Peptides against a protein of PDB entry 3J47. Designs and how they scored, part 18

Target 1, 121 residues: chain A of PDB entry 3J47
Amino acid sequence: IRLTNQLKSLKGLQSKLKDVVEYLDKVINKELPINHTILGKLQDVFNLLPNLGTPDDDEIDVENHDRINISNNLQKALTVKTNDELMVIYISNLVRSIIAFDDLIENKIQNKKIQEQRVKD
Target 2, 69 residues: chain B of PDB entry 3J47
Amino acid sequence: YEEKEESNLAATKSMVKIAEQYSKRIEEEKELTEEELKTRYVGRQDPKKHLSETADETLENNIVSVLTA

## One batch from the design tools (peptide; made by RFdiffusion4, then SolubleMPNN)

Design b1_p10_4_s3 (from b1_p10_4, 7 letters changed)
Fold by OpenDDE base, seed 5:
Structure b1_p10_4_s3 (fold): chain B 121 residues (1-121), chain C 69 residues (1-69), chain A 10 residues (1-10)
Amino acid sequence: as target 1 above (121 residues)
Amino acid sequence: as target 2 above (69 residues)
Amino acid sequence: TLADFVKKLE
């Protein structure tokens, strides 16, 4: 469910971006007037998006906005964080698997003992 | 879209919380294994089973956390 | 211990 919602949100964003591009192309071609309100909102979105554009400006203000920001430069830092989290999850799963295996072995041993007792009776 | 965005934001916040909870869950898992070790000496089936079940629940919660990541 | 369990399974 959550992943599906994220995917849907991303698809919606992609569609909106496509619409904006199409709009911008029409404005460039002088087919439509510039909607300043849409451009302003888009600019706000781009400003809120970690600077996707200029690779050169060094000061990635490491505002520790952690994991979600899909935006590429932040995405690298976020990718590292995501990787760390996935590693933790992986280790956890391994630990649980080991515990479950230990329990399985114990159960098997107990079952064997019960069978041995039944054979003696 | 807005509902999903909100859900994603909540999921991210939950993920941070899950990381903290995960550390706690690891400790809980250790405690359970210690109880199982103690129960092995007592020779009765019940405490070991409960420990195993709790370990399984902990595993399930981690898997869900991974799927939400 | 796990080792004891393995030994018991043998």
Scores: peptide ipSAE 0.426, ipTM 0.839, DockQ to the pose 0.005; fails the geometry check
Fold by OpenDDE base, seed 2:
Structure b1_p10_4_s3 (fold): chain B 121 residues (1-121), chain C 69 residues (1-69), chain A 10 residues (1-10)
Amino acid sequence: as target 1 above (121 residues)
Amino acid sequence: as target 2 above (69 residues)
Amino acid sequence: TLADFVKKLE
């Protein structure tokens, strides 16, 4: 459910972005007048988008790197955090698989011992 | 979409809690494995099976937590 | 140990 909601949100965002691109293309082609209100909102959205390209925000407090939430430099940090979380999940799954395998091996060993005992009887 | 965004934010906040829980769950998993090892020395199949099941549940919870994070 | 189990599987 949560993953589906996230995916739906991302798809919605993607659709909106596509609409914006199509609008901008029409404006560039002089097919539609520039809607200043829409452009202002888009600019606000872009300004709220974390600076992907400015290395100069020196004070990315190391503490915020652990927060998955903050924007594109932050999204990179968020991507790193997401990657770290995925890594933890991956390791956890591996550990579970190892434990399950160990149990399987033990069961197999026990079964083998039981068979050996039956052959001796 | 806004509702899903709010859900994602809540999920992200849950991730920090999940990380702490994950560390605890890893330790619990180790304890279970040790108990299985001890039970293996005692030669009882039932405790071993129970430990395996508990380890599986712990890992499942970890996976769900990470996927939700 | 897991190592002992692996040896017993061999």
Scores: peptide ipSAE 0.441, ipTM 0.844, DockQ to the pose 0.005; fails the geometry check
Fold by OpenDDE base, seed 1:
Structure b1_p10_4_s3 (fold): chain B 121 residues (1-121), chain C 69 residues (1-69), chain A 10 residues (1-10)
Amino acid sequence: as target 1 above (121 residues)
Amino acid sequence: as target 2 above (69 residues)
Amino acid sequence: TLADFVKKLE
């Protein structure tokens, strides 16, 4: 259930981003007037999103290279954090699987001993 | 969409809590294995079964945590 | 022990 909800949210975000790009292309081509209300809501969404390195092109200054590096570093740090969390979960599952397997083998050994005693009997 | 965003934020906070719980679960699992070792000497089948059931429950909780992560 | 377990699997 939770994974399905996350996937649906990501798909919804992707569709909305595509609609925004199509709208911006139409505004650039002068096919549609600028809807300020939609742009304001989009700007609020972009301000709430961790800055995934769309530089607003307007400041040509030398700081852009450091900001791109900071954005790449933030994305890299988020990727590393996600990888560490996935590793912990993977190791946990592996340890639990090993314990379950050990118990299964112990049960099998006990069952074999019980059968050998019954045959002697 | 809003319900899913709230669910994702709760999921991320839960992942941090899961990391702490994971460390605690590893220690609990180790204690269970030590109790299994002691129970093997005491010759009663019941404590070993209970340890196995607790390990399985711990595994299931980790799998659900991984699927949630 | 785990070692005895591995030996019994073989």
Scores: peptide ipSAE 0.429, ipTM 0.841, DockQ to the pose 0.005
Fold by OpenDDE base, seed 3:
Structure b1_p10_4_s3 (fold): chain B 121 residues (1-121), chain C 69 residues (1-69), chain A 10 residues (1-10)
Amino acid sequence: as target 1 above (121 residues)
Amino acid sequence: as target 2 above (69 residues)
Amino acid sequence: TLADFVKKLE
């Protein structure tokens, strides 16, 4: 259920992103007027998104460059954190699997002992 | 989409809590293994079953945590 | 130990 919801959310984000790209292409081609409200929301989304792309060194004021570097560092830090969490989960699953196998082995030994006792009786 | 994004954000916050819970769960799993080891020496059926059930519950919680991650 | 259990299963 949870994975399905995450996948559905990701698909919805992908569809919305595609619609935005199509809109931007139409604006670039001068087929549609620039909707300032949509651009403002997109700009807000880009500001909230960790800046993925190194935008080329155009003269964006030193403050914006520092914010972009901070955003990239934040994205990198979030990626590292996600990897660490996944690693912890992986190790936990391995440990639980080992314990479950130990219990299965013990149950099998007990069952064998019970069968051997029944054969002697 | 917004409902799923909210669910993903809740999941990510849950993952941070899961990292702390993971350390605790590993310790609980070790305790269970020690109880199983003790139970093998002294008495028959019941402590092993409880250890197995606790290990299974710990595993389920880790799987849910991984799926949330 | 787990190793002892594996040996007893054999």
Scores: peptide ipSAE 0.435, ipTM 0.844, DockQ to the pose 0.005; fails the geometry check

Design b1_p10_4_s4 (from b1_p10_4, 4 letters changed)
Fold by OpenDDE base, seed 1:
Structure b1_p10_4_s4 (fold): chain B 121 residues (1-121), chain C 69 residues (1-69), chain A 10 residues (1-10)
Amino acid sequence: as target 1 above (121 residues)
Amino acid sequence: as target 2 above (69 residues)
Amino acid sequence: SLAELVDKLE
């Protein structure tokens, strides 16, 4: 559910960005007038979004290396954070698997000993 | 989209909490392993089984945490 | 040890 919601949000953002690019191209080509209401809402969204691809975002990226992948430079720092979190989860799962395997081996050994004792009786 | 955004923010906060819980879970897992070692000496199957069950629960929680991250 | 357990299982 949580991952699905994140994917849906990302897809929604991607679709909106594509629409903005297409609209901007039409405005540059003088095919359509600027819709100021849509542009204002998009600007508000961009101001709320961490800067993803502008060169000016490179300076902000140095301080926030521990945060989740949002944008290219910030995305790189966020990728590192996400990678670290995934690594911790991976190691945790590995450790749990090893413990479970150890318990399984011990149970098997005990069962074998019980069976051997029953055969001797 | 707004509900998903709120869910993503909650997920990010949960990831930080998971990192803290992970450290605690590793310690709990070590304690369980020590109890298992002690149970091997006592020769009773019941304490070992309980340790195994706790290790499995710890593993499940880590898997859920990874899937949530 | 885990290694001893593995040896007993073989």
Scores: peptide ipSAE 0.419, ipTM 0.839, DockQ to the pose 0.005; fails the geometry check
Fold by OpenDDE base, seed 5:
Structure b1_p10_4_s4 (fold): chain B 121 residues (1-121), chain C 69 residues (1-69), chain A 10 residues (1-10)
Amino acid sequence: as target 1 above (121 residues)
Amino acid sequence: as target 2 above (69 residues)
Amino acid sequence: SLAELVDKLE
């Protein structure tokens, strides 16, 4: 469900971007006037999105906004954070697996003891 | 889209919380392991089973966290 | 210990 919602959001963004591109193409071709309101909102969204495209991406103040922001430069920092989170999850899974194996071994030992007692009876 | 965005934001916040909870869960898992160790000396079935169940729950939560990440 | 348990299983 969550992944599906993320995918849907991305698809929605993609569709909107496509619409903007189509609109911009029409404006360039003088077919339609610029919808300043939509462009302004998109520009605001783009400004809120970590600067994706400008090559002077160097010193963007990586405000340590933590996780998976899809946006590029912040995405690099977010990628590092995501990598760290995935590493923690991986380690956690390993620890749980080890505990589960320990319990399995203990259960097996108990079963053997029970079986040995049954043979003695 | 807004619902999904809100869900993703909630998921992200949940992941931060999960990271904190994960640290706490690791500690809980250790405590359960100690209880299992203690219970191995006293009784055959019950405390070990509880520790195993808690370890399983911790594992499930980690898997959910991985799926959310 | 886990190691002791493994040894008992063998």
Scores: peptide ipSAE 0.416, ipTM 0.835, DockQ to the pose 0.005
Fold by OpenDDE base, seed 3:
Structure b1_p10_4_s4 (fold): chain B 121 residues (1-121), chain C 69 residues (1-69), chain A 10 residues (1-10)
Amino acid sequence: as target 1 above (121 residues)
Amino acid sequence: as target 2 above (69 residues)
Amino acid sequence: SLAELVDKLE
């Protein structure tokens, strides 16, 4: 469910970005008037997005906005943060898996012992 | 879209909380392992089972965290 | 150890 929602959100963002690009192209071609209200809201969204600094500028100020790769340059720093979080989750899953396997092995050993005792009887 | 945005924001907050609780979960996992070890020495199945169950719960929580991230 | 247990299972 959570992954599905994230995927839907990402798809929504992608669709919106495509619409913006298409709109900008139409404006450049003088085919459609600019919807000022939509552009204003979009501009506000872009202003809230971390500056996609030039990819060459190493010092991207990581403003701690939510882990969503919203803007590419701040996205690099956010990507690093996301990677770190994913690593933590991965390690946690591994640890749990190891414990679960240990228990399974122990259970299997016990079952084998029980079976061996039954064969001796 | 708004509902999804709200869900994403909530998920992010949950991830922060999960990160804070992660250390506690690791400690709980260790405690379960100790209980399993104790159960191995005492020869009682019940503590081992409990440790296994707690480990499984910890794994499930981590999986949910990954799915949220 | 877990390794010993695995060996016993084999």
Scores: peptide ipSAE 0.409, ipTM 0.833, DockQ to the pose 0.005
Fold by OpenDDE base, seed 4:
Structure b1_p10_4_s4 (fold): chain B 121 residues (1-121), chain C 69 residues (1-69), chain A 10 residues (1-10)
Amino acid sequence: as target 1 above (121 residues)
Amino acid sequence: as target 2 above (69 residues)
Amino acid sequence: SLAELVDKLE
């Protein structure tokens, strides 16, 4: 249920992002007028995005290409962080599995010893 | 969508907490493994069982964390 | 060791 809800939310977000990109492309191509309401909502979304790397107050005047690169770098950093978290979870599961397997082996050895003792008796 | 987003947000917060708990659980799992090793040397089954149970609990928590992630 | 345990199980 939780995974399904997360997947649905991600799909919804992806669809919304696609719509925004399509809208922005149309605006850039002058096919549609700039809708200030949509831009305001987009700005709100960006403001709600965690300030990925508070750049120190250094000069905002870096050209649009640098902003896209910064956004990509931030997205990359977030992806790396997510990958690291997943890696930790994976390692933890592996460790638990190894411990469980070790216990199973020990239980089997003990059972075998008990059976051998019963046969001797 | 809103209900799922709220659930996902709660899950994400839980995952962060789980990551911290996971680090602690990994340490607990290591301690349990050491206890199992000690129990094997002493020939007492009880400490090994306890270590195994703790390892299983740690594994279950990790699985839940993965499912929540 | 775990390896020794595995060998004993075989």
Scores: peptide ipSAE 0.405, ipTM 0.834, DockQ to the pose 0.005; fails the geometry check

Design b1_p10_5_s1 (from b1_p10_5, 6 letters changed)
Fold by OpenDDE base, seed 3:
Structure b1_p10_5_s1 (fold): chain B 121 residues (1-121), chain C 69 residues (1-69), chain A 10 residues (1-10)
Amino acid sequence: as target 1 above (121 residues)
Amino acid sequence: as target 2 above (69 residues)
Amino acid sequence: VIKIPDLPPL
């Protein structure tokens, strides 16, 4: 259930991101008037998103260096958090696999004992 | 959308609490494995199965908690 | 028949 809700959330985000790209393309082509309210909210979202390093904007101004450092620190912190989450999931899956393997061994031992009893009767 | 942002903030606070609970759940899981080991010597089938099922449920709850965070 | 314990449904 929770996994399905996350997948639905992620699909919703992906669809919305596609709609934004299509909207931006139509605005660039001058086919639609810029909705300033949507653009302002989108700009706020993009300013809050850590600059997912497109390496090609090496040309913009020395004054942004402090903001870039804050953005890079936030991106590093988010990357570390994501790595820690993935590590916890990985460990949890390993432990579950170990328990399932222990149960399999116990079931195999029981099946062997049942078969040995049937050979004695 | 607002419900998801509030859910993400609550999830982040819950993650810190989940990390503390995770350490405690790993200890509980180890105790479960030790009780299974003890139950292997006592020769009764039923306590081991229940212990394994409880450990699996605890792990599932951990995985679901991390995936929700 | 080795019953593989069904991984509980995620």
Scores: peptide ipSAE 0.500, ipTM 0.842, DockQ to the pose 0.013
Fold by OpenDDE base, seed 2:
Structure b1_p10_5_s1 (fold): chain B 121 residues (1-121), chain C 69 residues (1-69), chain A 10 residues (1-10)
Amino acid sequence: as target 1 above (121 residues)
Amino acid sequence: as target 2 above (69 residues)
Amino acid sequence: VIKIPDLPPL
């Protein structure tokens, strides 16, 4: 249930992001006027996002560099955390599969013993 | 969306605690697997099945905890 | 009948 809710939220965010990209492409192509309200809200969202900026913009003021470094460090830390979490899930699933396999082997051994007893009787 | 964001924030705060609990749960699961191995030699079906089920439940709780966080 | 243990539900 919780996983399904997170996945649904992530899919909703992805769909909304796609709609924004499609809107921006139409504005660039002069097919639609810029909706300033949507663009303002989008800018607010992007300003709240940890700066994913590749370091190729050499013109950002020194005060923004410390905030960008903190944001990039936070994003790296979040990425590392997410990777560690996924690794834990992966290991957990592997261990579960091993246990299930061990049980299957035991069940097969028991079934063979039961069959061997029935052939002796 | 907002209710799920709040749930995700609460889960993320719990993740640090879950990581510590995960290490403990892995050890508990290993102990369970060793008891299954011991029960294999004793020839009793029921303790092994119970141990496997407990290990599966422990792993499920870990996966749900990590994926919720 | 070989009881295949059910994979733990996802």
Scores: peptide ipSAE 0.491, ipTM 0.851, DockQ to the pose 0.013
Fold by OpenDDE base, seed 5:
Structure b1_p10_5_s1 (fold): chain B 121 residues (1-121), chain C 69 residues (1-69), chain A 10 residues (1-10)
Amino acid sequence: as target 1 above (121 residues)
Amino acid sequence: as target 2 above (69 residues)
Amino acid sequence: VIKIPDLPPL
């Protein structure tokens, strides 16, 4: 249930991002007038989004460099957090596999004991 | 979206708590595996199965918790 | 035949 809700909302975000890209493409192609209000809100969202992907903007203005470093540090922290979360999931799956393997070994030992008892009878 | 951001923030705070609980649950799972090892000597099939099922449920809850965060 | 215990459905 919770995974389905997260997936549904990631899909909702992806759909909205796609609609935004499609809108931006239509604006670039001059098919639609620039809705300045939507672009302003998008620009605000992009400014609030930690800059995930431009290593080349590091050359413009020392005062922006500290904010960009904070944003990159936040992004790095979010990436590290996501990596840690994925690592915990991986470890949890590995531990489940170990338990399942232990149960398999035990089932094998029990089956062997049952066979040894049947040979004695 | 806002309700979901709030749910994600609550989930993230829960995740830090879950990471601590996860470390504790891994230790509980080790104790379960040690008890399973001890139960192998006692020869009753039922306690060992129950221990394995409890470990699996604990791991399931941990994975769901981590995936929700 | 070693029955692999079915992992509970996620």
Scores: peptide ipSAE 0.508, ipTM 0.850, DockQ to the pose 0.013
Fold by OpenDDE base, seed 1:
Order: sequence, then C-alpha cells, then structure tokens
Structure b1_p10_5_s1 (fold): chain B 121 residues (1-121), chain C 69 residues (1-69), chain A 10 residues (1-10)
Amino acid sequence: as target 1 above (121 residues)
Amino acid sequence: as target 2 above (69 residues)
Amino acid sequence: VIKIPDLPPL
C-alpha cells in the first residue's frame, strides 16, 4: 500500500514535469503566452527542490563556488543515501532468497527420508 | 498529491528510525536462523516451518520498511 | 512433491 502510494506520487510528479517541459518548449517557440500563475507555482516548486544540476551561468562570484560545492555535496549525499538504501534492499532480498533456498533443501531432505521409509515398509 | 507529500516527509523521518530497526531486525533474523539450526537437530517438522515463516515475515517487514523510507 | 516456499508478495 505505502509503496503503491509513493510510486503513484512519483508518476504524478513525472507527468507534471513532462507537462511543464512541453509548456516551456511552447513558450520558447512563441506558440503560447506565458501563464504567470503556472510559472509562479513552478518557480515555488523549483525553489523548494534542492538544486540538483543547473548552475545558471550568469553570476560567477566567489560565493557561488561554495554554494556549487554545497549543491554537489548535497547531490553526492543524496546519491550516497540512495545507494545505501538500495544496498539494504539488495541485502534483504539476498537474505530472503537464502532462507527460501534453505527451506527448499530441508523440504527435499524430508521428502527423501519419507520416500526411503515408504520403500522399507 | 498533498497527502502523499506529507506521507513522503513522514517516511523520510522514519528512515533514520528504520536504519536502527534494520540493524536490530538483522540480529533478530540471525537468532531465528540459529534457532532453526538448533530445531534441525530436535527432529520436529512444525517448529522449523514456523521459524522459517517468522523469518520471512521479518524480512518482508524490513524490505517494506526500507522501500517506504 | 517439493513444496517451494512462496516468497511473500513484495
């Protein structure tokens, strides 16, 4: 249930992001007027998103080098966190597969013992 | 969408708690597998199956917790 | 018959 809700949220975000990109492309091509209300809400969303990868090239002041390092460090920290989470999931799945394999071996040994008893009777 | 964002924020706060619980659950799972090894010697089929089922449930709860974090 | 333990659904 919780996983399904996260997946549905991620799919909803992906669809909205696609609609925004398509809208921005139409605005760049002068096909549609800029809807300021949608753009304002989008700017609020982008300001709430950790800056994951576009330094706008226009203010090379020395204070931005520390912010770019902080953004790269934040992206690196998020990547490390995601890697650690994926590693835990991988290990958990591996352990579950080992337990299932151990049960299979035990069931096979038991079935063999039952068959050997039936041949002796 | 808002209810799910609130659920994701609650999930992220739960991740730190889940990491601590994960370490504890791995230890509990090892204890279950060691008890399964002991039950292998005692020759009753029913306790082993119940222990295996309990280990699988513990793993499932761990995986769901990590995926939800 | 070897009963394969069904992995609980993810």
Scores: peptide ipSAE 0.516, ipTM 0.852, DockQ to the pose 0.013

Design b1_p10_5_s2 (from b1_p10_5, 6 letters changed)
Fold by OpenDDE base, seed 1:
Structure b1_p10_5_s2 (fold): chain B 121 residues (1-121), chain C 69 residues (1-69), chain A 10 residues (1-10)
Amino acid sequence: as target 1 above (121 residues)
Amino acid sequence: as target 2 above (69 residues)
Amino acid sequence: PIKIPDLPKL
């Protein structure tokens, strides 16, 4: 259930982003008037999104080189954190698989001993 | 969409709690394996089965946690 | 991409 909800959220976000890009392209081409209400809501969404290193190309100021490095470092740090979390989860699953396998081997050995006793009787 | 954003924020907070619970679950799993070693000596099948079931439940909970991450 | 190995089907 939870995975399906996350996947549906990501698909909804992807569709909305595609609609925004298509709208922005039409505004740039002067095919549609600028809807300020839609742009304001988009700006609010972009301000709430962690800056995933898409520099909007419109701030040509030399101070942005350090901010781009900080944003890339933040994205890298978030990627490292996500990788560490996935690694912990992976190790957990591996340990549980090993325990389940050990129990299966023990059950097999016990079943074999029970059969060997029944053949002697 | 808003209910899902709230669910994702709750998921991220739950993930930090899962990391703490994971460390505790590893210790609980280790204690269970030590009890299995003791139960191998005591010759009663019932404690071993309960240990196996608890390890399986622990495994299922981490898989669900991974899939939720 | 860390390939999460498939859990053995219990």
Scores: peptide ipSAE 0.538, ipTM 0.853, DockQ to the pose 0.017
Fold by OpenDDE base, seed 5:
Order: sequence, then C-alpha cells, then structure tokens
Structure b1_p10_5_s2 (fold): chain B 121 residues (1-121), chain C 69 residues (1-69), chain A 10 residues (1-10)
Amino acid sequence: as target 1 above (121 residues)
Amino acid sequence: as target 2 above (69 residues)
Amino acid sequence: PIKIPDLPKL
C-alpha cells in the first residue's frame, strides 16, 4: 500500500512536470501566454524542494557557477542514502534466505526421520 | 498529492527510525534463531516452526519498511 | 552502480 502511494505520487509529479515542460515549450514558441500563477507555484515548489544548498546567507553576489555544484552535492548525498538503503534491503533478504534454508534443512531431516520410522513399522 | 507528500515526509522521518529499528530487529531475529537452535535439541516439532514464522514475518516487515523509506 | 545480486526466490 505505501509503496503504491509513493509510486502514484511520483507518477503524478512526473506527469505534472511533463505538463509544465509542454507548457513552457508552448510559451517559448509564443503559442500560449505565461500563467504567472502556475509558474509562481512551480517556482515555490522548486524552492520548497529541499533548498538545494543556499542557506539564507545574506547579500553576496557570487556568480552562478557554485549553485550547480551544491545541487550536485545534495543529489550525491541522496544517492549515497539510497545506496545505503538498498544495501540494508539486500542484507535483510540474504538473512531471510539463510533462515529459510536452515528451515528447509530441518524439514528435510524430519522427513527423513519420518520415512525411517515408517520403514521400521 | 499533499496527503502523499505528508506520507512521504513521515516515511522519510520514519526511515531514520527504521534504520535504528532495523538494527534492533536484526538482533531480535538473531535471538529467535538462537532459540530455534536451542529448541532443535529439545525433540518436539511445534515451537521451532512458530519461531521461524515469526522471524520471517519480522524480516518481511523490515524489508517493507526499508522499501517504503 | 552497485549490482545487487539476485537472491533466490523463497
């Protein structure tokens, strides 16, 4: 259920992002007027996306080159976090497989004992 | 969308807690496996199967929790 | 890309 909701949210965001791109392309082509309200809300959403590495440090006119590097650092940190999660999932599945294998061995030993008992009777 | 964003934020906060809970659940799973190992020597069928099933359920909950993070 | 090895289906 939770995964399905996350996937549905991500798909909804992807669809909306696609609609925005299509809208922006039409605005660039002068086919449609700029909806300032949608653009403002989108800008607010992009600004509310974890503020990709400008702490509100006051007043410094520093050129556009550093902003791209900070966005890359946060994306890298999110990628590392995702990798750590996947590693935990992998280890969990491995441990589950080991337990299930141990149970299979026990079941096989029990079945063998039951067969040996039936042959003695 | 907003309800899901709140759910995702709650899931992300839960994820740090899940990592801590995961470490604890791994320890609980080990304890269950040790009890199964001890119960293997005590020749009756019933407590081992229940312990194995409980370990599997704990693992499944961990996997679902991590996948939801 | 860390290759997660396929676990056997239980």
Scores: peptide ipSAE 0.530, ipTM 0.845, DockQ to the pose 0.016
Fold by OpenDDE base, seed 3:
Structure b1_p10_5_s2 (fold): chain B 121 residues (1-121), chain C 69 residues (1-69), chain A 10 residues (1-10)
Amino acid sequence: as target 1 above (121 residues)
Amino acid sequence: as target 2 above (69 residues)
Amino acid sequence: PIKIPDLPKL
């Protein structure tokens, strides 16, 4: 149930992101008037999103150095949080695999014992 | 969306609590494995299978909780 | 907290 709700949530976010891209393309093409309120909120979202993907804005005006450090610290903190989460998932999967392996060994021993009894009868 | 932000904040607080509970659940899982080791000596099939199933369910709930957080 | 408005239920 929770995984299905997360997947539904992620799909909803992906659909909304596509709608935003399509809206942005229509605005670039001058087909739709720019809704300044939506654009302002979107710009706030993009300013809060760590710049994960555009190395090509080489217009680093020197005044942004403090904002870049804060953004880099936030990006590093998010990366550390993601790494910690992935590490917990990895350890949990490893432990589950060990338990499943122990059960498989026991089932194999039991099956062997049942076969040995059937050969004696 | 407010429910999701509240769920993500509650999930992040729950992740810290899940990390503490994870340490405790690993210890509980070790106790379960030690009881399986003891049950191996006592020769009754049923309690060992139930213990294994409970450990798997506990791990699955942990994984789903981490993925949800 | 950026309140992204709920998509209208289609």
Scores: peptide ipSAE 0.431, ipTM 0.825, DockQ to the pose 0.288; fails the geometry check
Fold by OpenDDE base, seed 4:
Structure b1_p10_5_s2 (fold): chain B 121 residues (1-121), chain C 69 residues (1-69), chain A 10 residues (1-10)
Amino acid sequence: as target 1 above (121 residues)
Amino acid sequence: as target 2 above (69 residues)
Amino acid sequence: PIKIPDLPKL
């Protein structure tokens, strides 16, 4: 249930991001008038994106060239964090599979001992 | 969508805490697997089974926690 | 019967 909800949220976010990119491309090509309300909401989302990656860094008046590098560094840091989280899930699943396999081997050994006892009786 | 975005944001904040909890839970799972190995040598089936069940529950909680993150 | 521990359904 939780995974399905996260996947559906991620798909919804991806669709919305695609619609935004398509809208921005149409505005750049002068096919559609600039909707200031949509642009304002997008700007708010882009201003919130850096705040989602750093709790509590006060004060960076840094020039527009550093903002692209900061956005790429933040996106890279978020990608690394996501990769670490996925690696954690993978290791957890592997450990669970190893435990389940150990239990299977033990059950097999127990069943063999029970059969050997029944043949001696 | 909004309720789910709020749930994902709460999950993402929980994710850092979950990464720390995951490291701790992996160590707990490893301790459980080592005790199962010890119980296999001692010949008592019941403690080993209980340890395996506890390791599986800890793994499941970790997976659900990281997947919720 | 060898009980294979069921992987919890996601």
Scores: peptide ipSAE 0.502, ipTM 0.854, DockQ to the pose 0.014

